# Ledger of designs, part 22: peptides against a protein of PDB entry 3PUK

Target 1, 227 residues: chain A of PDB entry 3PUK
Amino acid sequence: ERGLKSVVWRKIKTAVFDDCRKEGEWKIMLLDEFTTKLLSSCCKMTDLLEEGITVIENIYKNREPVRQMKALYFISPTPKSVDCFLRDFGSKSEKKYKAAYIYFTDFCPDSLFNKIKASCSKSIRRCKEINISFIPQESQVYTLDVPDAFYYCYSPDPSNASRKEVVMEAMAEQIVTVCATLDENPGVRYKSKPLDNASKLAQLVEKKLEDYYKIDEKGLIKGKTQS

## One batch from the design tools (peptide; aimed at target 1 F107 F113 D216)

Design b2_p8_6_s2 (made by RFdiffusion4, then SolubleMPNN; from b2_p8_6, 4 letters changed)
Fold by OpenDDE base, seed 4:
Structure b2_p8_6_s2 (fold): chain B 227 residues (1-227), chain A 8 residues (1-8)
Amino acid sequence: as target 1 above (227 residues)
Amino acid sequence: MKLYDIDV
């Protein structure tokens, strides 16, 4: 059993594939860089075929229209990915696909969401956030896939302070998606030395966990998980 | 209580 990978796959299956499933219907799936890594970490192409995906395409690449098929966009809520989506559906005369199902890996900012609504609302059948912004590596190991995180966390340059804060916030949000995926509200431990990065990140995670469960769709505040 | 370890 794949441990964390299995949990992630089950969540994706439920939140994405089961949500947009129609009997006998095949879809084209569009992935970005992150979701390509995510799916590759927790499933095989055969699994995707079983879920009604006939072809996987990179959202960043130029693609030929397949106007008779619906498209499943499983993408990060980034300007780059959203812009590529908008290019596929933004023009009435140049729609690449019949319709779109959009699933974001995390919270989609209102600015991006509003852009989508303004230009492509009639083409969209679903638009949801599934809150999986990490890559499962092993049964109990994940990565956040933030290339610049290392640089900014350990940069001695004071000019990077603001960017470091942004990166820390982003990582904290991603870690919350791990906890959410596991249905856990844990306490957080960290090493205080030699740098305070771990302490800062831990505090951010604790705060964001509180916020996440406070605003849960069930309107419930989940207490700290007891084992 | 279940604890998660952050190592940065």
Scores: peptide ipSAE 0.045, ipTM 0.698, DockQ to the pose 0.026
OpenDDE base, seeds 1, 2, 3, 5: peptide ipSAE 0.045, 0.044, 0.049, 0.021; ipTM 0.681, 0.679, 0.707, 0.505; seeds 2, 3 fail the geometry check

Design b2_p8_6_s3 (made by RFdiffusion4, then SolubleMPNN; from b2_p8_6 with L1M R8V)
Fold by OpenDDE base, seed 2:
Structure b2_p8_6_s3 (fold): chain B 227 residues (1-227), chain A 8 residues (1-8)
Amino acid sequence: as target 1 above (227 residues)
Amino acid sequence: MKLHNIDV
């Protein structure tokens, strides 16, 4: 299967499940709102069972401790998700699980990372960033889960200018994760509209693509892919 | 951007 969904699943399988796999070990998986949608878009429950996941729990809900099992956190690097994780492991006496594997869908800010390290480093077996911040819908279609994106991008209210910039930055970051997932550095084409939103977004994407491939651990400057 | 890896 050559669709975007299969590419995303393969990336998750390699970056998350294979990375923390131990023979004969079952894990509880903790998801937030975004990763619930992400996994639902690219895999089935049977696929997760094959990867050693016995139970899926929502990180935001109250959960009963299962102290004999390790937990796999596949979550967004947000204060909300991190705070929920810290509630599970922040106290020595109140640990919900035996240990934690943490995989972030995107770059985790140093402030959040340091907060985790300071509170529960002894409970963490692994912490990684996998750079998947989009939801595949079809073979060539994806969605961005950016709250109020439509409103802020198209609002005529000048008071929303700062929020519009934040939303556009977030969308650009997510688009870059699509390109990274596909291992492509495309030229960005856009149609000019009266609100120039497409132009602004294109410029942000191009800049972030340049930054992404400059930082790529492989040290190889990937040229523009002609599509 | 350095990927934060905690390998314990």
Scores: peptide ipSAE 0.038, ipTM 0.697, DockQ to the pose 0.673
OpenDDE base, seeds 1, 3, 4, 5: peptide ipSAE 0.035, 0.036, 0.037, 0.037; ipTM 0.689, 0.689, 0.698, 0.698

Design b2_p8_6_s4 (made by RFdiffusion4, then SolubleMPNN; from b2_p8_6, 3 letters changed)
Fold by OpenDDE base, seed 1:
Structure b2_p8_6_s4 (fold): chain B 227 residues (1-227), chain A 8 residues (1-8)
Amino acid sequence: as target 1 above (227 residues)
Amino acid sequence: MKLYNIDY
C-alpha cells in the first residue's frame, strides 16, 4: 500500500521501532493523546506486537511500575508529556521502568530537553525527534489536530491576534512534517481572498520548508519538487 | 533535526 498511512507507518517503524529493537526484548510503550491518534490511524495492535511492544499505556494515567521492562516513550514534546515522563524516572527509588527510549513527534525545545537531561539522563537509552506531527486519514488526506485552530484563525476579535499567530506557526510546522515524511519540498499555492490567513500560512510553510531542508542532516539543500 | 544522541 502506497498511501500516506503506509508511508507514516514505515517512517515510524524505521525511526522508532528499528532504532530501539533488541532481539528477544519486549517493551512497554507510552503514548500521549496525539501519538495515540497517530498510531491508531496507521497501524494495528498486531503490528505493534510484531515490533516488540507488549503493552501500551497512556502516559497521563497512573500506571503500575514494571521495573524489569524498558519503556518506549512515543510522545509529543509538550510540557505535559515531559512532566509525566519525568515523574516516571525522577526518583531513583520510584522508577516505573528499567530504562527509557524517548521519541518525540516534533522538535523538542531546549528548555524541555535540558529539563529531561538534568533529572533522568542516566535512565535514557535513546532520545530522538522523528518529525511526524500530523494524522494520516486516507491515502492522500491528513489532519493536523490543532485545537481551536478554526476559532483563532477566523476570530473577529483583535485580542486573539497573538493566539492566531501561534496557531498559524504550529500548523505550518506540522505541514512541514508532512512534506518531510513524503520527502517533498513543494511549492505552496494559496487563495489570497477573502482573508489573508491562507497567505500567512503559506508564507510560514515556505519559510519553514526552506529552513528544514537547509539544515538537513546531510547538509544538502533539497531543491523544489517539480509540479 | 537535533539528534540528541545521549551516548551514555
Scores: peptide ipSAE 0.023, ipTM 0.653, DockQ to the pose 0.435
OpenDDE base, seeds 2, 3, 4, 5: peptide ipSAE 0.025, 0.023, 0.022, 0.022; ipTM 0.665, 0.649, 0.650, 0.649; seeds 2, 4, 5 fail the geometry check

Design b2_p8_7 (made by RFdiffusion4)
Pose (drawn by RFdiffusion4):
Formats: sequence, C-alpha cells, structure tokens
Structure b2_p8_7 (pose): chain A 227 residues (1-227), chain P 8 residues (1-8)
Amino acid sequence: as target 1 above (227 residues)
Amino acid sequence: SEFERRTL
C-alpha cells in the first residue's frame, strides 16, 4: 500500500531502525512528545519488537540506567528533548546506557548540537537527521507540529509579529520534510488571495527546499520533480 | 563516532 503512513513507516524503518539494527540484539527506544505521536501514527508498538526495540520509554521523565543496553534516541531537535539526552551522557556523573544512537526528526540547530558535541562521550555512536516533521493523520492527510500557528498568522500587528516569522519558517521547513519524505521536489505556487500570506510562505518553502536538496545525502532526488 | 548532521 502507498498510504501516507505507509510511506513514513517505510522511511522510519530504513532510516532509523535498520540503520542501527544489529541482528542478534535489541535496544531501548526513547521518544519525546512529537516522536510518540509520530510512531503511534504509523504503527502499533507491537511492530517495534521485530525492528530491534524491546522497550520504549519517555525521554522526559527520569529513567533507570541500563548500562548493558544501547539506547535509540528518536527525538526532535528541541531544547527540552536534547537537554534530557545530555542528562544521560556526559555532565554529569553519567552515564545511563552502553551507547547512544541519536535520530533527529529534523535539522538540528548548531546551538543545540554544540551542547551535545561537547559532552559527546565515546557513547554517541551515531547522530543522524531523517527529516520527518509531520503526522500522517490519514493515508492522504498530513498535519504539522507548529503550536499556536493559526493565532500568530491572523493576529493583529502588535508586538507578537516577531513570532509570526518564527511560525512561518517552522511551517516552511516542516512542509519541506513532507516533500522530502515523499521524495518529491515540487514546483511552488500560491493562491495570491486573502491577505497574501501563501505568497510569503511559498517563497520560504521554495528557498528552503532548494537548499535542502543541495544537501539531502539520500541522493535520490535533485531538481524539480513531476509534482 | 558517526555524524551525518547537515547544515542549510
């Protein structure tokens, strides 16, 4: 099947689970709020065992150290989600697991990355960005994770316009992960209609996905595709 | 250690 959640599942399995899967052994997976919703969206937690995951735990709440099991961190590049990882490795009195495998849902800010590039420890065996920043709500419908996006798009023009841009970029880069997961590099068009916001957004997506496929690393897609 | 981190 080619359901939207089937496509995403195919990506998680190959880009995350298979990428650190060691045939004979199992791992503990750690999730933040987003990745929880993402995984619960495209599979049952039963399917995870077959993928090398014996236990899934919340990265937020404290956990008991299992220094003989390797950890699979499947999290977003969020300050909270990352600070929690740094609690397990490096500073201080660490560690908590035998090894660390980090998979970011999206591009990791240099700011956050540096905070883990230091307290690295030999542990962090891998750090990849898989670019999936959306929810496959239905086989043909997707939703983003841009909190309070509606308000910050139609609010007046007061002090909280600086956040509008933050929301506008968050939508743009998050939409781009939708195209990348679908292995599409589509042309961009907007409606040029009420308030003309789709124009500003259409430009951000156009610019960001040009920069994106200048780096992909999957090498499957470059230049505009038939979409 | 392996880092496949990318920068836009």

Design b2_p8_7_s1 (made by RFdiffusion4, then SolubleMPNN; from b2_p8_7, 5 letters changed)
Fold by OpenDDE base, seed 3:
Structure b2_p8_7_s1 (fold): chain B 227 residues (1-227), chain A 8 residues (1-8)
Amino acid sequence: as target 1 above (227 residues)
Amino acid sequence: MEFDLKKL
């Protein structure tokens, strides 16, 4: 496929599969709800087989141990997904797999990372963030899959103000991963009326883009891409 | 961010 889907697949192939590839080795891949949707949007099961994945499992479901095989966790940095990983490796006597490779779709908070480190560090071969927190729909269309985003952004209830901020931050982070995937540092355009939601989101995106490129380029800020 | 767990 051409367009955004192919770019996303190529990035996943390079950042995840090529990084943990060993000749002749098959892995079990663990997905959460988001990464299931993500991979379903940009690849086929045959593509995953070619990358050395024998079985795909849902991380939230109870699974039988396969102690002789290594596991590839491609998951979102959420408490739910991390807790499921910890259950797979938290008991020394009941490890489900031989070892783990962990690839997070976005920045993993220090609190979650430290929890993993404290409990399962000896079982982990790799832990990386790949910065793909969006779902490609078409060549130029993506979705963020943020639950209740519409409700909190447009709720007239003042009690939702704090939730609105959290949702806006999450959306901004995901938009930055789109830009990072495309290797773009765009200017952001928005409509300021009737609500300030678009303006607030734009400011958050611009700030996070600046922060991202400062970190990625070792202090060099990528210039704005001309749109 | 690459977490080299060898540095853990």
Scores: peptide ipSAE 0.022, ipTM 0.585, DockQ to the pose 0.176
OpenDDE base, seeds 1, 2, 4, 5: peptide ipSAE 0.010, 0.007, 0.011, 0.012; ipTM 0.465, 0.369, 0.481, 0.490

Design b2_p8_7_s2 (made by RFdiffusion4, then SolubleMPNN; from b2_p8_7, 7 letters changed)
Fold by OpenDDE base, seed 3:
Structure b2_p8_7_s2 (fold): chain B 227 residues (1-227), chain A 8 residues (1-8)
Amino acid sequence: as target 1 above (227 residues)
Amino acid sequence: MIIDLKKL
């Protein structure tokens, strides 16, 4: 299968499951709202069983401790998801699991990372960013799942200007993860009228693509993908 | 808004 869903699943297998795999070991997997949608779009429960996942839990819900098992956190780098993780491991006496593997869907801000490091470092076996912050819908269709994006992008209220910028940055970052997943450095085309939203977003995407491929895992500069 | 990501 050559569709976007297959590419995403293969990347998750390599970046997450192969990285934390131990022979004969089963893990509990913790998902947030975004990663639940993501995995539901590109795999089945049977696929996760084959990767050594025995049970999937929602990170936002109260869960019974399983202290003999390690936990795989596949989560977004948000305060909400991080706070839920910290509740699982923050207390020495109340650790829910044996240890944690953490995989973030995108860049984790230093503030959140430092908060984790300060409180739970001894419980963490892995902490990585995998750069998949979009949901594949079809072979050539994806969604970004940015809350209130439509509202802030098209709000006539000047008080929403700062929120509009935040939303635009988030969307640009997510689009870059699509390109990274496909191993592409594309040109960006857009419609400039009637509003400048598309132009602004395009500029952000181009800048972030440049930054991403300057500091990729290989330390190589990738030029623009040619036709 | 529409962004079309394509090869150059």
Scores: peptide ipSAE 0.056, ipTM 0.611, DockQ to the pose 0.027
OpenDDE base, seeds 1, 2, 4, 5: peptide ipSAE 0.041, 0.045, 0.042, 0.045; ipTM 0.712, 0.721, 0.715, 0.712; seeds 1, 2, 4, 5 fail the geometry check

Design b2_p8_7_s3 (made by RFdiffusion4, then SolubleMPNN; from b2_p8_7, 6 letters changed)
Fold by OpenDDE base, seed 2:
Structure b2_p8_7_s3 (fold): chain B 227 residues (1-227), chain A 8 residues (1-8)
Amino acid sequence: as target 1 above (227 residues)
Amino acid sequence: MIFDLKKL
C-alpha cells in the first residue's frame, strides 16, 4: 500500500519500534491523546504486538507500576505529557518502569528537554524526535488535530489576534511534518482572497520548510521538489 | 483553507 497511512506507519516502525527493539523484549507503550489518534489511524493492535508492545496505556491516567518492564513513550512534546512522564520516573524508589524510551512527535523545546534531563536522565535509554504531528485520514488526506483552529483563524474579534498567530504557527509546523514524512519540499500555493489567512499560513510553511531542510538530520540541503 | 501542496 502506497497511501499516506502506510508511509506514516513505515516511518513510525523505523523511527520508533526498530530503534528500540530488543530481541525477546516486551515493552509497555505510553500514548497521549494525539499519538493515540495517530496510531489508531495507521495501524492495528496486532501490528503493535508484532513490534513487541504488550500493553498500551494512556500517559495521563494513573497506572500501576510494572518495574520489571521498560516503557516506550510515544508522546507529543507538551508540558502535560512531559509532566506525566516525569511523575513516572521522579523517584528512584517509585519509578513505574525499568527504563524509558522517549519518542516525541515533533521538536521538543529546550525548556522541556532540560526539565527531563535534570530529573530523569539516568532512566532514559533513548530520546528522539520523529517529526509526525498530523493524522493520516486517507491515502491522500490528513488532519492537523489543532483545537479551535477554525475559530481563531476566522474570528472577527481582534482580541484573538495573538492566539491566531500561535495557531497558524502550530499548523505550519504540522504541515512541515507532512512534507518531511513524504520526503518532499514542495512549493506552496494559496488563494490570497478574500482573507489573508491562506497567505499568512503559506508564508509560515515556506519559512519553516526552509528551516527544516537547512538543518535536516543528514545536514543536507534539499532543494524544492520539482513538479 | 485547502492547502494544495502542489509539487512545483
Scores: peptide ipSAE 0.025, ipTM 0.609, DockQ to the pose 0.027
OpenDDE base, seeds 1, 3, 4, 5: peptide ipSAE 0.025, 0.015, 0.011, 0.022; ipTM 0.593, 0.589, 0.436, 0.588

Design b2_p8_7_s4 (made by RFdiffusion4, then SolubleMPNN; from b2_p8_7, 6 letters changed)
Fold by OpenDDE base, seed 1:
Structure b2_p8_7_s4 (fold): chain B 227 residues (1-227), chain A 8 residues (1-8)
Amino acid sequence: as target 1 above (227 residues)
Amino acid sequence: MKFDLKKL
């Protein structure tokens, strides 16, 4: 299966499950709203069982402690998800799990990272960013799942201009994670009329692609993918 | 930079 779903699953398998795999060890997996949708789009429960996941829990819900098991947090780098993680490990006496592996779907801001480091560093075995902030729908179709994107992009109210910029930045970052997942550095084409939204988004994507591939782990600037 | 991988 060479579709986008398979590529995403393979990336998650390699970046998350293989990274924290220990023979004979079962983990509890904690998901947030986005990662629940993401995993549901590209794998089955049987796949997760094969990767050593025994139970899946929602990070936002109250959960019973399972102090003998390690937890795998696959979460978005949001204050809400991070705060829920911190509550699980904030007190030595009240730790919900034995230890944590943390995998963020996108770049974790320094403020959130430092908050984690200051509070729970001794409980963490891994902390990585995997750069998958989109949901694969079909072999060549994905969604961004950006709240209120339509409203802010098409709002005629000038007071929404700042929110529109934030939404466009978020969408551009997500699109870059698609390209990164596919190992592609495409040229971005857009329709310039009737609104400049597509142009603005395209420029943001191009800029972020350039920034992403300049920093590649190999120090190599990946050229534009030729069509 | 926004795409720097962080490792603990």
Scores: peptide ipSAE 0.010, ipTM 0.527, DockQ to the pose 0.167
OpenDDE base, seeds 2, 3, 4, 5: peptide ipSAE 0.009, 0.012, 0.009, 0.010; ipTM 0.551, 0.537, 0.543, 0.509; seeds 3, 4 fail the geometry check

Design b2_p8_8 (made by RFdiffusion4)
Pose (drawn by RFdiffusion4):
Structure b2_p8_8 (pose): chain A 227 residues (1-227), chain P 8 residues (1-8)
Amino acid sequence: as target 1 above (227 residues)
Amino acid sequence: SNFERRTL
């Protein structure tokens, strides 16, 4: 099947689980709020065992160290989600697991990355960015994770316009991970209608997905596709 | 360590 959640599942399995899967052994997977919703969206937690995951745990709440099991961190590039990882490895009195495998849902800010590039420890065996920043709500419908996006798009023009841009970029880069997961590099068009916001956004997406496929590293897509 | 991180 080619359901939107089937496509995403095929990406998580190959880009995350298979990428650190060691046939004979199992791992503990750690999730933040987003990745929880993402995984619960495209599979049952039963399917995870077959993928090398014996236990899933919340990265937020404290956990008991299992220094003989490797950890699979499947998290977003969020200050909170990352600060929690740094609690397990490096500073201080660490560690908590035998090894660390980090998979970011989206591009990791240099700011956050540096905070973990230092307290790195030989543990962090891998750190990849898989670019999946959306929820496959239905086989043909997707939703983003841009908190309070509606308000910051139609609010007046007061002090909180600086956040509008923050929301506008968050939508743009998050939409781009939708195209990348579908292995599409589509042409961009907007409606040029009420308030003309789709124009500003259409430009951000156009610019960001040009920069994106200048780096992909999957090498499957470059230049505009038939979409 | 392996860092297949990318920068835009």

Design b2_p8_8_s1 (made by RFdiffusion4, then SolubleMPNN; from b2_p8_8, 7 letters changed)
Fold by OpenDDE base, seed 1:
Structure b2_p8_8_s1 (fold): chain B 227 residues (1-227), chain A 8 residues (1-8)
Amino acid sequence: as target 1 above (227 residues)
Amino acid sequence: MELLLKKL
């Protein structure tokens, strides 16, 4: 299968499961709201079992300690998800799991990363960003899970202008993760009328694509994908 | 390759 779902699953398998794989070792996987939707869109429970996941837990819920098992956190880089992780490992006596592997869906701000490092560094075996902040719906269709995006993009109220900018930034970041997942650096086109929203989003996407492909660890500036 | 933003 060559669809977007298969590409996303393959990326998750390589970037997350293969990275933390240990023969004969089972892990508990912790998901947040977004990663629950993401995994549900591109894999089955049987696929996760094959990757050494025995149990899936919601990071926001109170959970019983399983101190003999390592935990795989596949979470969004949000204050809420990070605070839930910190509660699982905050004290030596209160550790819910043996150790943690952390995989963020997108760029983790330094403020959140430093908060984790300061309190839980000894419990962490891996901490990586995988850059998948969208949900594949079909072979060539994805959705962006941005709360209130419609409201703020189309609000006639000028008081919503600052919130509109935050939403536009979030959407642009998510679109860049689609391009990164496909290994593409496209040209961005937009419809200029009737609103300037598409123009603003296009500019944000272009800028973030440039930033993403300039920093590639391979030192290779990826040019625009031809055609 | 081109990304087309149609409906914003």
Scores: peptide ipSAE 0.067, ipTM 0.793, DockQ to the pose 0.027
OpenDDE base, seeds 2, 3, 4, 5: peptide ipSAE 0.065, 0.065, 0.056, 0.068; ipTM 0.791, 0.676, 0.783, 0.797; seeds 2, 4, 5 fail the geometry check

Design b2_p8_8_s2 (made by RFdiffusion4, then SolubleMPNN; from b2_p8_8, 7 letters changed)
Fold by OpenDDE base, seed 4:
Structure b2_p8_8_s2 (fold): chain B 227 residues (1-227), chain A 8 residues (1-8)
Amino acid sequence: as target 1 above (227 residues)
Amino acid sequence: MELDLKKL
C-alpha cells in the first residue's frame, strides 16, 4: 500500500517502535487526543501488538499503576499532555510505570522540556521528536486537527487577529511535517480568493520549509521538488 | 531530533 497512511505508519514504526524495541519486552502505550486519532488513521491494534504494545491507555485518564512495565508515551508537546506525564513520574513514591520512553509528535518547547528534566529525568530512557503533526485521511489527503482553526481563520471579528496568526503558524508547522514525512520540498500552490488566508499560510509554509531544511543534520539544502 | 536529557 503506497498511500500517505502507509508512509506515516512506516515513519512511526521506524522512529518510535524500532527505536525503543527490546526483545521480549512488552510496553504500555500512552496516547493523547491527537495521537489516538493519528494511530487510528494509519494502523490497527494488531499492528501495535506486533510492535510490542500490550495495552493502550489514554494519558488524560486516571490509570492504575503497572510498576513492573515500561511505558511508551506517544504524545503531543502540549502543557496538558506533559502535565499528565509528570503526574505519572514526578513523585518518587507514586511512579505508575517502571520507566518511560517519550516521543513527541512535534518540536517540544524548552519550557516543557525543562519541566520534564527537572522532575523525572532518571525515569526516562528516551526522549525524541518525530515530527508527525498531521492525520492522514487518504492516499493524498490529510487533516491538521487544529482546534478552532476554522473559527479563527474565518472570523470577521478583529479581536481574533492575534489568535488567527497563532493558528496559521501552527498549521504551517504541521504542513512542514507532512513534507518532512514525504521527504519533499514542494512548491506551494494556493487559491488567492476570496480571502488572503491561503496566501498567508503558503508564505508561512515556504519560510518554515526553508528553515527546516537549513537545520537538517545532513546540512543538505534540498531544492524545490518538481512534483 | 533526540532531546538531550544529560545536561541537567
Scores: peptide ipSAE 0.054, ipTM 0.686, DockQ to the pose 0.163
OpenDDE base, seeds 1, 2, 3, 5: peptide ipSAE 0.034, 0.033, 0.038, 0.052; ipTM 0.579, 0.576, 0.594, 0.691; seed 2 fails the geometry check

Design b2_p8_8_s3 (made by RFdiffusion4, then SolubleMPNN; from b2_p8_8, 6 letters changed)
Fold by OpenDDE base, seed 3:
Structure b2_p8_8_s3 (fold): chain B 227 residues (1-227), chain A 8 residues (1-8)
Amino acid sequence: as target 1 above (227 residues)
Amino acid sequence: MDLELKKL
């Protein structure tokens, strides 16, 4: 099947499942709210079974230990998701799983990464960023799932200015992951009126695209995609 | 806000 969903699924297969695959080994997969939506949009449970996943669990819920099995964490780089992971492996006597493979949907801040490294490094077999922080809805439609984006972008309250900047940065980062997933470095068009929100977001996207393709996985500089 | 990603 051709479309954004199939491209996303193929990227996940390559970046996550192929990376941690061992013949005859089954894993438990831990998902957060975002990655639950993401996988639900681009695959079925049967697809995950074929990739060696026996059970899917919500990382936020209390779970029974399965100490003989390795766990695959496919999660967002948020304090909430990281804290839940740390609870699973933070205590030597209370480890829920045999070992962990961690795949973040986006760039993991150094503060969170260092927290993981300091507490659970011996339990971690892999820790990677795969740069898929959007949800494919249709062949050419995606959502960003940014909480309160509408409110902060259009709030007339000056006290929300700092939160607006944070939301705009997050949206720009997610848009870059769409481009990266499609292997595209596009130009950006926007409507500049009546508010400057679109202009600001466009500038952020262009800057982040430039930064991303300067230091891509191949160490190559990719120019703008020609039409 | 309205953005369009477009090839150049």
Scores: peptide ipSAE 0.038, ipTM 0.578, DockQ to the pose 0.026
OpenDDE base, seeds 1, 2, 4, 5: peptide ipSAE 0.046, 0.031, 0.036, 0.031; ipTM 0.690, 0.593, 0.658, 0.637; seeds 1, 4, 5 fail the geometry check

Design b2_p8_8_s4 (made by RFdiffusion4, then SolubleMPNN; from b2_p8_8, 6 letters changed)
Fold by OpenDDE base, seed 3:
Structure b2_p8_8_s4 (fold): chain B 227 residues (1-227), chain A 8 residues (1-8)
Amino acid sequence: as target 1 above (227 residues)
Amino acid sequence: MDFDLKKL
């Protein structure tokens, strides 16, 4: 497939599979709800087999130990996914797998990272952030999969104001991962009426894009892409 | 952000 799906797959292949590849080694891959949707949108099971994945497991489900195999965790940086990982490796006597490679879909908060480090650092071979927090639907269409985004953005209840901000921050972060995946630093266009939601989101995206490209590992500030 | 094992 061509378009956004192929770009996403290529990025995952390079950032995740090529990074942890060892000749002749098979791994178990652990997915959460988001990464299950993500991989389902951009690859097939045959593609994963070619990358050395023997089986895919849901991180939220109880699983039988396979102590001779290494595990590839491709997960969201959420308390739920991290807690499931910690249950797999937190006990020295009850480790489910030989070792772990962890790839987060987005920035992992220091609180979660420190929790992992304190509990099971010796079992971890890799821990990386790959910055893909969106679902490619079509060549030019993506979804963010932010729970309750519509409700909090359009709720007339003032008590939801703080939650609205959190949701908008999350959406802005995910949009930045789209831009990063495409290697683009676009100008953001929006409709200002009837509500200011689009304007607020646009400002958040622009700010986060600036921050992202300032910190870029290449030490190069990418200018605005003309589209 | 590459969290290489050096940051673990």
Scores: peptide ipSAE 0.013, ipTM 0.568, DockQ to the pose 0.220
OpenDDE base, seeds 1, 2, 4, 5: peptide ipSAE 0.014, 0.010, 0.011, 0.000; ipTM 0.566, 0.557, 0.552, 0.384; seed 1 fails the geometry check

## One batch from the design tools (peptide; aimed at target 1 F107 C127)

Design b2_p9_3 (made by RFdiffusion4)
Pose (drawn by RFdiffusion4):
Structure b2_p9_3 (pose): chain A 227 residues (1-227), chain P 9 residues (1-9)
Amino acid sequence: as target 1 above (227 residues)
Amino acid sequence: SYKLHNIDF
């Protein structure tokens, strides 16, 4: 099947689970708010065992150290989600697990990355960005994770216009992960209609996905595709 | 801009 959640599942399995899967052994997977919703969206937690995950736990709440099991961190590049990881490795009196495998849902800000590039410890065996920043609500419908996006797009023009851009970029880069997961590099068009916001956004997506496929590293897609 | 922080050991 080619359901949207099937496509995403095929990406998570190959880009995350298989990428650190050691045939004979199992791991503990850690999730933040987003990745929880993402995984609950495209599979049952039963399917995880077959993928080398024996226990899933919330990265937010404190956990008991299992220093003989390797950890699979499947999280978003969020200050909260990352600060929690730094609690397990490095500063201080650490550690909590035998090894760390980090998989970011999206591009990691240099600011956050530096905070973990230091307290690195030999533990962090891997740090990848897989670029999946959306929810496969239905086999043909997707939703983003841009909190309070509607308000910050149609609010007046007061003080909180600086956040509008923050929301506009968050939508753009998040939409780009939708195209990248579908292995599509589509042409961009907007409606040129009410308030003309799709124009500003269409430009951001066009610019960001040009920069994106200048780096992919999957090498499957470059230049505009038939979409 | 975008930057990849893909690290393997």

